# Designs tried in a protein design run: peptides against a protein of PDB entry 4GMN. Part 244

Target 1, 375 residues: chain A of PDB entry 4GMN
Amino acid sequence: RYANITLLALVTLASIGTDFQETLVKGNQGSRESPISAADEEWNGFDDADGDAMDVDQKSSSGEDQEEDYEEIDVKEDDEDDDDDSITSEMQADMERVVGADGTDDGDLEDLPTLRELIQTAVPQLIRLSNLPIDSDESLTIQSHALSALNNISWTISCLEFANGENANIHNAWYPTAKKIWRKTILPILEADSADLKLATQVTSLAWAVARVLHGETPTDGNPHRKFISLYHSSKQQAGGNSNSIEEPEDPFQGLGVKCIGVVGSLAHDPAPIEVNREVGVFLVTLLRQSNNVPPAEIVEALNQLFDIYGDEELACDKEVFWKDGFLKHLEEFLPKMRTLTKGIDKRTQPELRTRADEALLNLGRFVQYKKKHA

## One batch from the design tools (peptide; made by RFdiffusion4, then SolubleMPNN)

Design b2_p24_8_s2 (from b2_p24_8, 16 letters changed)
Fold by OpenDDE base, seed 1:
Structure b2_p24_8_s2 (fold): chain B 375 residues (1-375), chain A 24 residues (1-24)
Amino acid sequence: as target 1 above (375 residues)
Amino acid sequence: SWKEEKYELRKKRLEEERLKAAQQ
């Protein structure tokens, strides 16, 4: 009884996190409709041009009106109660404010009551539920649903722009909570060394969402980047053995390998310790060198992470890692391989993967040229 | 500049990941 109420509450919180994300996406699409400049159609006046009325004799052909009796097939719309997980009016109002708010630096979510309650009330309970002792299938189910809810919330927030002080209020409210998720949920699960690939995928997805906001300010205690690199390698060893591999997700970008790359890439951003940056950078460059045995989606993610980490020459990691460890040479040597890889992706069967690979290839060329100019 | 192109590409990726995470 209590377990079912807890599960229902967790499913509801996961749904709220998803609906919040969808509303954020819809709100950002609506803001990209540039107001069609109402072109002042200067109503140029009626010039009274005297055009000759040519009398075209319309012959009245009497076509017989065959009344085809369309039997109105009363298709009973079975009202499938689409559980239209209807975005609450309060969530919609919060989304409109998040999309429309000029970055007021007030770390108070006073104007975002749903987001405030989600961060301050719901997330601390989800952290507690994710830390329950696993002693039953019910406790494992509760942990999984708590991780799903935390994942959806964390992904939603990670998709906000925080550059240049945008959404600073949300960032400032989320930042301490994101660190709590990392220390209280992610690290304990990673330290439990569970052979459960489902749990590992859930915690890695959550870790990526959290690390996309915290970047190099993610707590480095216990070297979590090495745990995710180890998880990456372990996941590849298991996929090579038994044909009862967990069905690779239909979306190649939802694979555990991509998620591991996303986490470690995010962890390596400034102000991460130079040694953490180096270990991650070497890992990512090694994937490019081994690209013949690496899924294309992981190559795309590894390139994107390398561009994000090393795309600023003012950062200490540019001099101390990128140039010192000779990463430019490896990126240049990878250019022809990336062209071959990208061309090998069928646009008809994998249009998204092809588009993202074409973009990553374009960016690789630009990045190499940029780095050569600043050498 | 590369920094501007990187910013636009990051923004586009954030939008793509936003759409993907809404589908999970």
Scores: peptide ipSAE 0.031, ipTM 0.667, DockQ to the pose 0.697
Fold by OpenDDE base, seed 2:
Structure b2_p24_8_s2 (fold): chain B 375 residues (1-375), chain A 24 residues (1-24)
Amino acid sequence: as target 1 above (375 residues)
Amino acid sequence: SWKEEKYELRKKRLEEERLKAAQQ
């Protein structure tokens, strides 16, 4: 009984985190009905989507329209519009305020009561539940659901713009809680060195969401970047072995390898210690050098992380790592390989991967040209 | 600047993904 109530509460908190994300996205998009993603899907990441629409001139090759008369099978989709409007009117009003508020610099969440309760009341309980002693299958299930709820909440908050002092009130409220998630949930699980790839994937997804807000201010205790690099390598060794394939996620961007790259990339941002930045930068550049043995999605993520880390010439890491360790040469040498890799992705079977690779290629060209101009 | 071009790229794709998510 108590377990089922705890699980239901955790599923509800995970759903609230997803619905809050969807409403943030919708509020930023204007009122376009995106299909409700199933409440049971753990939000595994936001596409850091940076796309220039190249006008591909559709040369109309007049292929003969064979009108295959597909008989309209009138499948009555019973639209069970279970509009489970799980978004309370208060949550919706809080979301409209987050989207519509000119950033009033008052670091108080007085005007965001639902978000305040989520951060101040729910998250501390989820941190506690994620740290229960694992002594039963029930405690493992509780930990998994607590991690999923923390993941969805942390991802949702990581999608807010915090640059230029935007959402400063939310950032200031979240920042100490994010550090607490890192120290109390992520580090202990990562230090336990569990062979459980499911748990490793959950904690790595959560770590990425948290690190997307904390960046180089993420606690460096125990060198977590090295643990995630080790996890990346261990995951590749296991995937190459006859170990029971945890089904590689259908989405190539939801893979543990991509998540590890996202975490370590985020950890390497300023004001990260230069040695942390160097170790991560060398790791990412090494993936590009070994690109023939690296999934395309991991190459895309590694490029995006390199652009984020080294996009600012005023940062200490530009001089002390990027230029000193000769990263420009490796990026320039990778440019023709990236063109080949991107062209090898079928637009019909992997449209998203192709779109993200086409953009990462465009950005790589621009980045190399920028760095050559500022040498 | 590179930062401006990257930010404009980010903004455009967020708009394109918004357009794709609204076409599904």
Scores: peptide ipSAE 0.034, ipTM 0.651, DockQ to the pose 0.310; fails the geometry check
Fold by OpenDDE base, seed 4:
Structure b2_p24_8_s2 (fold): chain B 375 residues (1-375), chain A 24 residues (1-24)
Amino acid sequence: as target 1 above (375 residues)
Amino acid sequence: SWKEEKYELRKKRLEEERLKAAQQ
């Protein structure tokens, strides 16, 4: 009984995190009734599904009238749907305020009651549930659902613009909570060194969402970037041996390899320690050098991270890592390989992967030209 | 500038990421 209520509350909190993401964007796009996606979908990132719906107008005519008597299964509409609509409406009102408000510098969420309750009340409980001793299949299930809820909330907040002082109130409220998730949920799971790939994928997705907001201000205690680099290499060794057990996600950007790259790239941003930046930069450049054996989605993410880390010549990492370790030469040598890789992606079967690879190729050319001008 | 183009591309990507999160 209590486990089922806790599980339901965790599924509802994961759903609230997803619906908050949906409402953030419904506030920017007019009233399209998107079907309520099932609360069980762990949001792992954004799928660029350019579904070019080819209108195959096949007018085939004539199949006969077999009246199969479908017995009317009287599905009792259990009236529990009213509470979900109320939360979604309150979250929608909070999102309309986030898009319209010149954020006051005060971490006061007075005008954002749903987001305030998520950050101040729900997340501290989810952190406790994610850090329970694993002694049963029930405790493992509770941990998984707590991680999924933390993931969806953290991803949703990471989609907000925080540049130029935008959403400063939300940033200031989230920042201490994000550091608490890192120290109390992510680090303990990474220190347990579990062989569970599902748990490793969940904690890495959560770590990426948290690190997308904290960047180089993410706690460096215990060298977490090395743990994620080790996890990247370990995941590749396991995938090469057991072809049957890792359902590669249908989306190439939801793979554990992409998530590891996203985490370590985010950790390496200013003001990260120069040695952390160097170790991550060398890892990312090494993936480009070994690109023949690296999935295209991981190459796209590694390029985006390199542009994000080294796109500012005023930062210490530009002189002390980018120029000192000769990264420009490796990027220039990779440019023809990236053109070949991008052209090899079929636009019909993998439209998103092709679009993101075409963008990353364009940016690689611009980045190399920029760095040559500022040498 | 590269910074402006990168910021615009990042902002556009975050907006496209945002826009997709609502279409799901």
Scores: peptide ipSAE 0.032, ipTM 0.657, DockQ to the pose 0.738; fails the geometry check
Fold by OpenDDE base, seed 3:
Structure b2_p24_8_s2 (fold): chain B 375 residues (1-375), chain A 24 residues (1-24)
Amino acid sequence: as target 1 above (375 residues)
Amino acid sequence: SWKEEKYELRKKRLEEERLKAAQQ
């Protein structure tokens, strides 16, 4: 009885997190319709040439209007107003405020009551549920649903812009909670070292979402980057041996390998310890060197992480890792391989993967040129 | 600049990852 109520509540919280995300996406699309000022190109009037009035008189043929009484089948469009009442008016108003929030650093989520309750009330309960002793299949199911809800919430928040002080109120409210998720949910599951690849995928997805906000301020206790690197390698060894179809997600970017790369890349951002940055940087560059055995989506993610980590010359990792460990040479040597890889992706069957690979290839060229100018 | 191009790409990636996270 209690388990079923808890499960229903978790499914509902996961759904709310998804609906919140969809609403944020819809709101942000509406703001990108900057009205293309239709330049009123005055369509210069076609000059009224005077052409003559010819009188042609033609006759009155009285064709019988057979009024075929087309019974207008009043197809009542049942406007199933699917009142997708899933989005409360308060939640929609919070979304409009998040999308429209000028970076007024009013550090309290006073104006975002739904988001505040999600962070302050729901997430702490989800953390508790994810930490229940696993003593039954029911407790494992509860943990899985708690992780899914935490994932959806964390991803939604991680998709907000926090650069340049944007959404600082949300960032400041989320930051301590994100650290709590990391310490109380992610680390204990990673330390349990379970052979459950489903659980590993869930915790890695959550870890990525959390690390996308915390970056190099993610707690380094217990060297979590090494655990995710080890998980990456272990997942590849298992996929190569047992044709047990762990249903590789149809989306190449939902694979555990991509998620591991996303986590460790995010963990390696400034102000991460230089040793952490180096180990991650070497891992990512090694994937590029071994690209013949690496899925294209993982290569795309690894490139994107390398650009994010080493795209600022003012950071200590630029001098102490990027230049010192000779990463530029590896990126230059990879450029022709990336061109071949990208061209090998069918635009018809994998349009997203191709688009992201074309973008990553373009950026690799630009990044190499940038680094050569700042050498 | 490279920083601007990186920022635009990061935004696109965040939007793509956002859509994907909603599907999990």
Scores: peptide ipSAE 0.031, ipTM 0.673, DockQ to the pose 0.517; fails the geometry check

Design b2_p24_8_s3 (from b2_p24_8, 14 letters changed)
Fold by OpenDDE base, seed 3:
Structure b2_p24_8_s3 (fold): chain B 375 residues (1-375), chain A 24 residues (1-24)
Amino acid sequence: as target 1 above (375 residues)
Amino acid sequence: SWKEEQYALRKKRLQKELEEAAQK
């Protein structure tokens, strides 16, 4: 009885976190339609004159309209009232405020009551449920569902812009909660050193969502970056041996390897300790050097993380890691390999992977040129 | 966008995990 009620509540919270993310994505699409300034294509009206009026007369043929009696198939529109009203009017109003807030309205979290209750009331309960002693299959199921709900909520919040002080109220409310998820949910699961790749994939997905907001301010206690690097390598060793590879996710970007790269990349951002940054940077550059044995999606993610970590020359990691450890040379040597890799991706079968690889290749060329100019 | 595809796949995976959990 209690287990089923807890499970239903976790399913509902995971659904709410999903619907909330969908609403944020839909709202952000509307704002990015900056009206393409209709370039006044001066329609140069081509003046061409010549008027020849040819009269051709031809005839009246009276073809008999056969009244084909189209039997009106009364397609009963079963009004399946798709009660897709899953988004409460309050959730929608909160999302419209988050998406439609031009970054000038320092609206307090008081104006976002649903988001406030999600962060302050729901998440602390999910953290508790994710920390229950695993003593039964029921407790394992509860943990998995709590992790799924935390993942959806954390990813939703990580999709908000926090640059330039945007959404500062949400950031300030989320930040202590994100650190609590890290310390209470993520670290204990990583310390248990479970051979369960499903659990490892769930916790790594959650860790990436949390680390995308905390960046280098993510707690470094117990060297979590090394645990995720170790998990990356362990996942590759298992995939090479037993044909019981966990069904590779249909999406290349949902793989455990990509998630590990996303976590460690996010952990290495300023103000991360320089040694954490170095270990991650060396890991990422090593993936590029070994690219023949690395899935294309992991290469794309590793490149994006390298651009985000080392894109600012004013950061200590630029001088102390990027230049000192000679990363530019490795990026330059990788450019021809990336061109070959990108061209090898079929646009028809893997359109996303191809688009993301084309973008990463373009950015790699730009990044190398930038770093050469600022050398 | 890749964010939408990442989202759609997380939604689909979660839905599959929920269906598998509801069948047990």
Scores: peptide ipSAE 0.021, ipTM 0.489, DockQ to the pose 0.047
Fold by OpenDDE base, seed 1:
Order: C-alpha cells, then structure tokens, then sequence
Structure b2_p24_8_s3 (fold): chain B 375 residues (1-375), chain A 24 residues (1-24)
C-alpha cells in the first residue's frame, strides 16, 4: 500500500514538474493539455524531434479471469508505528535545514508559490527517496521515479535564463537545493558504482540538468568530472563487446555518452578549478581527435561544450588551458573532419542531427576565426 | 561579439526548444 502511494506521489510530482515546465513555458501561452502522459517520459532535455506518434496497437489479449482465491493473510498489526515518525521528523528537519542553513536571502518566491513548494517541500522528499537503500525491486522503482521527478524539475529550472541577474530570485532559491541534489543524490549513486546502465543514465541526466545551473560552482569534491569521464569510457566498452543491442535511444542526443559530455562540459565552466577545466578540455578535444568511432551527436555536444567553456578570452581557462594546451590547432585540424561528418548525415532520416551538426560546423568555423583574431 | 552570437544562438535554440516542447 505505502509503495503504491509513494509511487503515485512520485508520478504526480514528476507530472507537476512537467506541468510546471509547461506553466513556466505556457505562462506565455494558455492551453492546458492533460498532464499524465508527459510524466512517464523522463525529460532528458528538449527533444527537437517531430517524433511520429507510434500507433500503439492495443492488441486486446482477452486473458481469462482466473479467480485466484486471495487467502486473507492475517498480517498482525505489529506496532511498527515508530519507524514512520522518525522518517517524517528527519525529513522535516532536513527540509528546515535546506531553508535555514545558508543565510543567503533565499529569493523570496512569494510570487511563485508553486515553485517554492516544489523547491522547499517536494525536492527534499525526492532527495530522500532517491537515497533509500536498494534492497528490493520496489525500492529500485521508487529511486527511479524519484530521480525522474528530480530530473524533470531540474531540467525545467535549467531552461530559465539566469544571465545578467535575470530570474535571480529563482536562481537563489534553487542554488542551495541544486547543491543538495548534487551532494545527497548524485554523488552517492555515482560512488555506489552500480553496473546498472539505466540508473547511470538517469543520474547522468539529472547531473547534467543540475550542472547547467551550477556550472563551475558545482561541488568538485571527489572529482566528479573523472567519474563521468570514466562512465563515458565504460559505456563505450560495454557497447563494443556484447552485440546485445543496448537499444540506442531513438534520439541520438539522449545517449549516455552525450549526457556524460554535457555534465563534464558544464562542470568545467568558470569558476571551476583550472585542473578540472584542463582534464575536461583534454577529454573533449580527444573525442574530436578520435572522432572516427564517436557518434555524431557526441561530437556536436563536445563542440558546443568547447565553445561555451572557451568562448570568453577574459577567463583564466583561456590562457591557462586553451592557448597553453594548443586546443586551437586541434579545432582547426577537426574542421575538415566535421564537414565530412556533417555531410554524411542524411537529412531525411536524421533531420535534427543534421541541423545540429550544420550549426556546430558553422560555429566551429566562426570559433576558429574568432580565436585566430584574438591570438 | 562571439559571446553575443553564442548567447543569441543559445537563447534562440532554447526558445525554439521551449516552443517545440509547448507544441507537443
């Protein structure tokens, strides 16, 4: 009973996160469509794909109702009332500590009560549920749904503009909570080193959403960028050995490799430690050098991350990493390869991938010209 | 500037992604 209620609550919170995305987005456009179907899709970013609606042929298998006589197992009401109160009290104390500890003026979300309740009430509970010991398929399901809800909320918030002090109230309210998601949810799951690629993909998606807001202010404790680089390499080794189709996600941008690149790229932004920036920059440039066996979507993401990290000549990483490690030469040498790669993508079968590759190629040419002018 | 072009491209992509997500 409790697990079904928890699951329903998590699905409802994931739906509220999606509806809140829709409400933040549709705060400009008024039509309420039905919330339920979008909650089961883990929002892994914006899908530009005009995905044809797969007609799910509801094959009505008329299974005969075998009335299995459910014997009423007289489950004695043993007084396990004590564990539920401890759980609620620690949840409340952790929620109060989320709000109370950093005397940063948590931007008064008085005008955004739904967002305030999502950040202050729902997210701390989701963090807790994502940290439960995995001892059953039920606890694994709860963790997965908690991660999906956190992912959808975090992605939604990551799509707000925070540059130039825009949405500063939302940023200030989210920032401490985003750090808690990182420290309490993402890091523990990454440290557990589970061979579960599904869980790794969910955590990496969440990590990308969180890191898109925190950037180089993401906690560097335990070198999380190295864990995601390791995960990237491990995912490639598993795909190469067993011809068991890990169903490559239909969207090439939803792949674990792309997500790993997105995370580490975001982690490498200023004010990240120069050594973290260097390790990530070298990783990304190495992907371009080894591009013959790298999926085109990963190349597109790696290029976008390189432009974002090294687009500002005033940052310490420009002098200490980009110029010092000779990244311009590698980008110049990659231009003809990128042209070949982009031309190899069929615009009829992969229109989005082609469009993003054409954009990345254009930007690569501009970026190289910019850097040559500012050398 | 390059920074302004990147910002404008990101903002335009994000706005397109938001518009496409709002149309689904």
Amino acid sequence: as target 1 above (375 residues)
Amino acid sequence: SWKEEQYALRKKRLQKELEEAAQK
Scores: peptide ipSAE 0.038, ipTM 0.621, DockQ to the pose 0.521
Fold by OpenDDE base, seed 5:
Structure b2_p24_8_s3 (fold): chain B 375 residues (1-375), chain A 24 residues (1-24)
Amino acid sequence: as target 1 above (375 residues)
Amino acid sequence: SWKEEQYALRKKRLQKELEEAAQK
């Protein structure tokens, strides 16, 4: 009985986090009512489907309108009004306020009561539930649901713009809580070194969401970047051996390898220690050198992380790592390989992967040119 | 700067992801 109530509350918190994400997306986006059964999908980032910045001014050739008479299959949607509108009107009003929030720097969430309760009341309980002793299948289930709820909340908050002091009140409220999630939930699970790939995937997804806000201010205790690099390598060794594939997620960007790259990339941002930055930068550049055996989605993520880490010439890592360790040469040598890789992705079967690869290729060309100009 | 262009591209990408789900 208590376990079922706890599980229901965790599922509800996970759905709230997904719906909050979907509505922060949709409140910035507008009304796509696709009822994704939000309860079962761990939100793992934005689908970067925005390939369409190639405004190729291709001239209007008048192709003839073949009116293919698509028979309107009148699927009577039986409107079972399952008004399980997991988004409370109060959460929707908080999201509208977050999207419209002129950044007050006071760290007060007076105008965001639902977000305040989520950060101050719910998250501390989820952290506690994620740290229960694992002594039963029930405790493992509670941990999994607590991690999913923390993941969805953390991803949602990581989608807010915090640059230039935007959403400073939310950032200031979240920042100490994000550090607490890292120290109390993520690090203990990573230190337990469990052979559970599902748990490793959940904690890595959560770690990425948290690290997308904390960046180089993520706690460096126990060298977590090395643990995620080790997890990346271990995941590749397991995928090669047992044909009991845990179904590789249909989405190539949901793979544990991509998540590991996203975490370590985020950890390497300024003001990360230069040696942490170097170890991550060398790891990412090594993936590009070994690209023949690396999934395309991991190459795309590794490129994006390299651009984000080394895009600013004023940062210490530009001089101390990028230029000293000769990363420009590796990026330039990779450019023709990236063109071949991107062209090898079928637009019909993997449209998103192709779009993100086309963009990463464009950005790689621009980044190499930028760095050559500032050499 | 390239950083400002990337930030503007990400902001425009977020904003266009944020227009395409307005149209669904």
Scores: peptide ipSAE 0.038, ipTM 0.621, DockQ to the pose 0.348; fails the geometry check
Fold by OpenDDE base, seed 4:
Structure b2_p24_8_s3 (fold): chain B 375 residues (1-375), chain A 24 residues (1-24)
Amino acid sequence: as target 1 above (375 residues)
Amino acid sequence: SWKEEQYALRKKRLQKELEEAAQK
């Protein structure tokens, strides 16, 4: 009984996190997906689902109307007041405010009561649930759902613009909580060194969402970047051996490899320790050098991370890592390979991957030209 | 700067994603 209530509450929190995300991403006019489907979906980034709906000309095959006289069972729609526990008017109002309001500098969420309750009340409970001793399949399920809920909330918040003091109130409220998620949820799971690739994927997704806000201010205790680099390599070794391993997600950008790159890239941003930045930078550049055996989505993510980390010449990492370790040469040498890789992606079968690869190729050319002017 | 151009591109992409998603 209590377990089912806890699971229901976790599913509901995951759903709320997804619905909040969808409403932030789709704006106030998004179609209500069923709360159950949204709870099972871990949001793992921006789906550039520019699904050109191919007009499938469904040729109407005229099937003969056999008039089977099905007696209209007058199912009285009992007007069960489905209190459609959908997005409450308060959640909608909070979503509208988050999208529309110039946030005040104070970490006060008085004007965002739902978001406040998510951050102050729900997230601490989710952190607790994610840290329960795993002693049963039920505790594992609770952990998984708690991680999914934390993931969806953290991703949602990570989609907000915090640059230039935008949403400073939300940032200031989230920042200490994000650090708690990192220290209390992410680090302990990473330290447990579980062979569970599902759990590793969930915690890595959450870590990416959290690190997208904390960047180089993410706690460096225990060198988490090395753990994610190790996880990246371990995931590649397992995929190469057993053809019966976890089905690669249909979306190339949902892969554990991409998530690992996203995490370590985010961790390497200023003000990260220069040695953390160097180790990550060398890892990312090494992926480009070894690109013949690296999935295109991981190359795209690695490029984007390299651009973000080293895009600012005023940062210490530009001089101490990018220039000192000769990264420009590796990026320049990678340009022709990236052109070949991008052209090899079929626009019909992988339209998103192709679009993101075309963008990353364009940016790589621009970045190399930029860095050459500032050499 | 290139950083400002990238930031503007991302902001424009996010805004486009928001606008496209609001149209679905």
Scores: peptide ipSAE 0.040, ipTM 0.619, DockQ to the pose 0.355; fails the geometry check

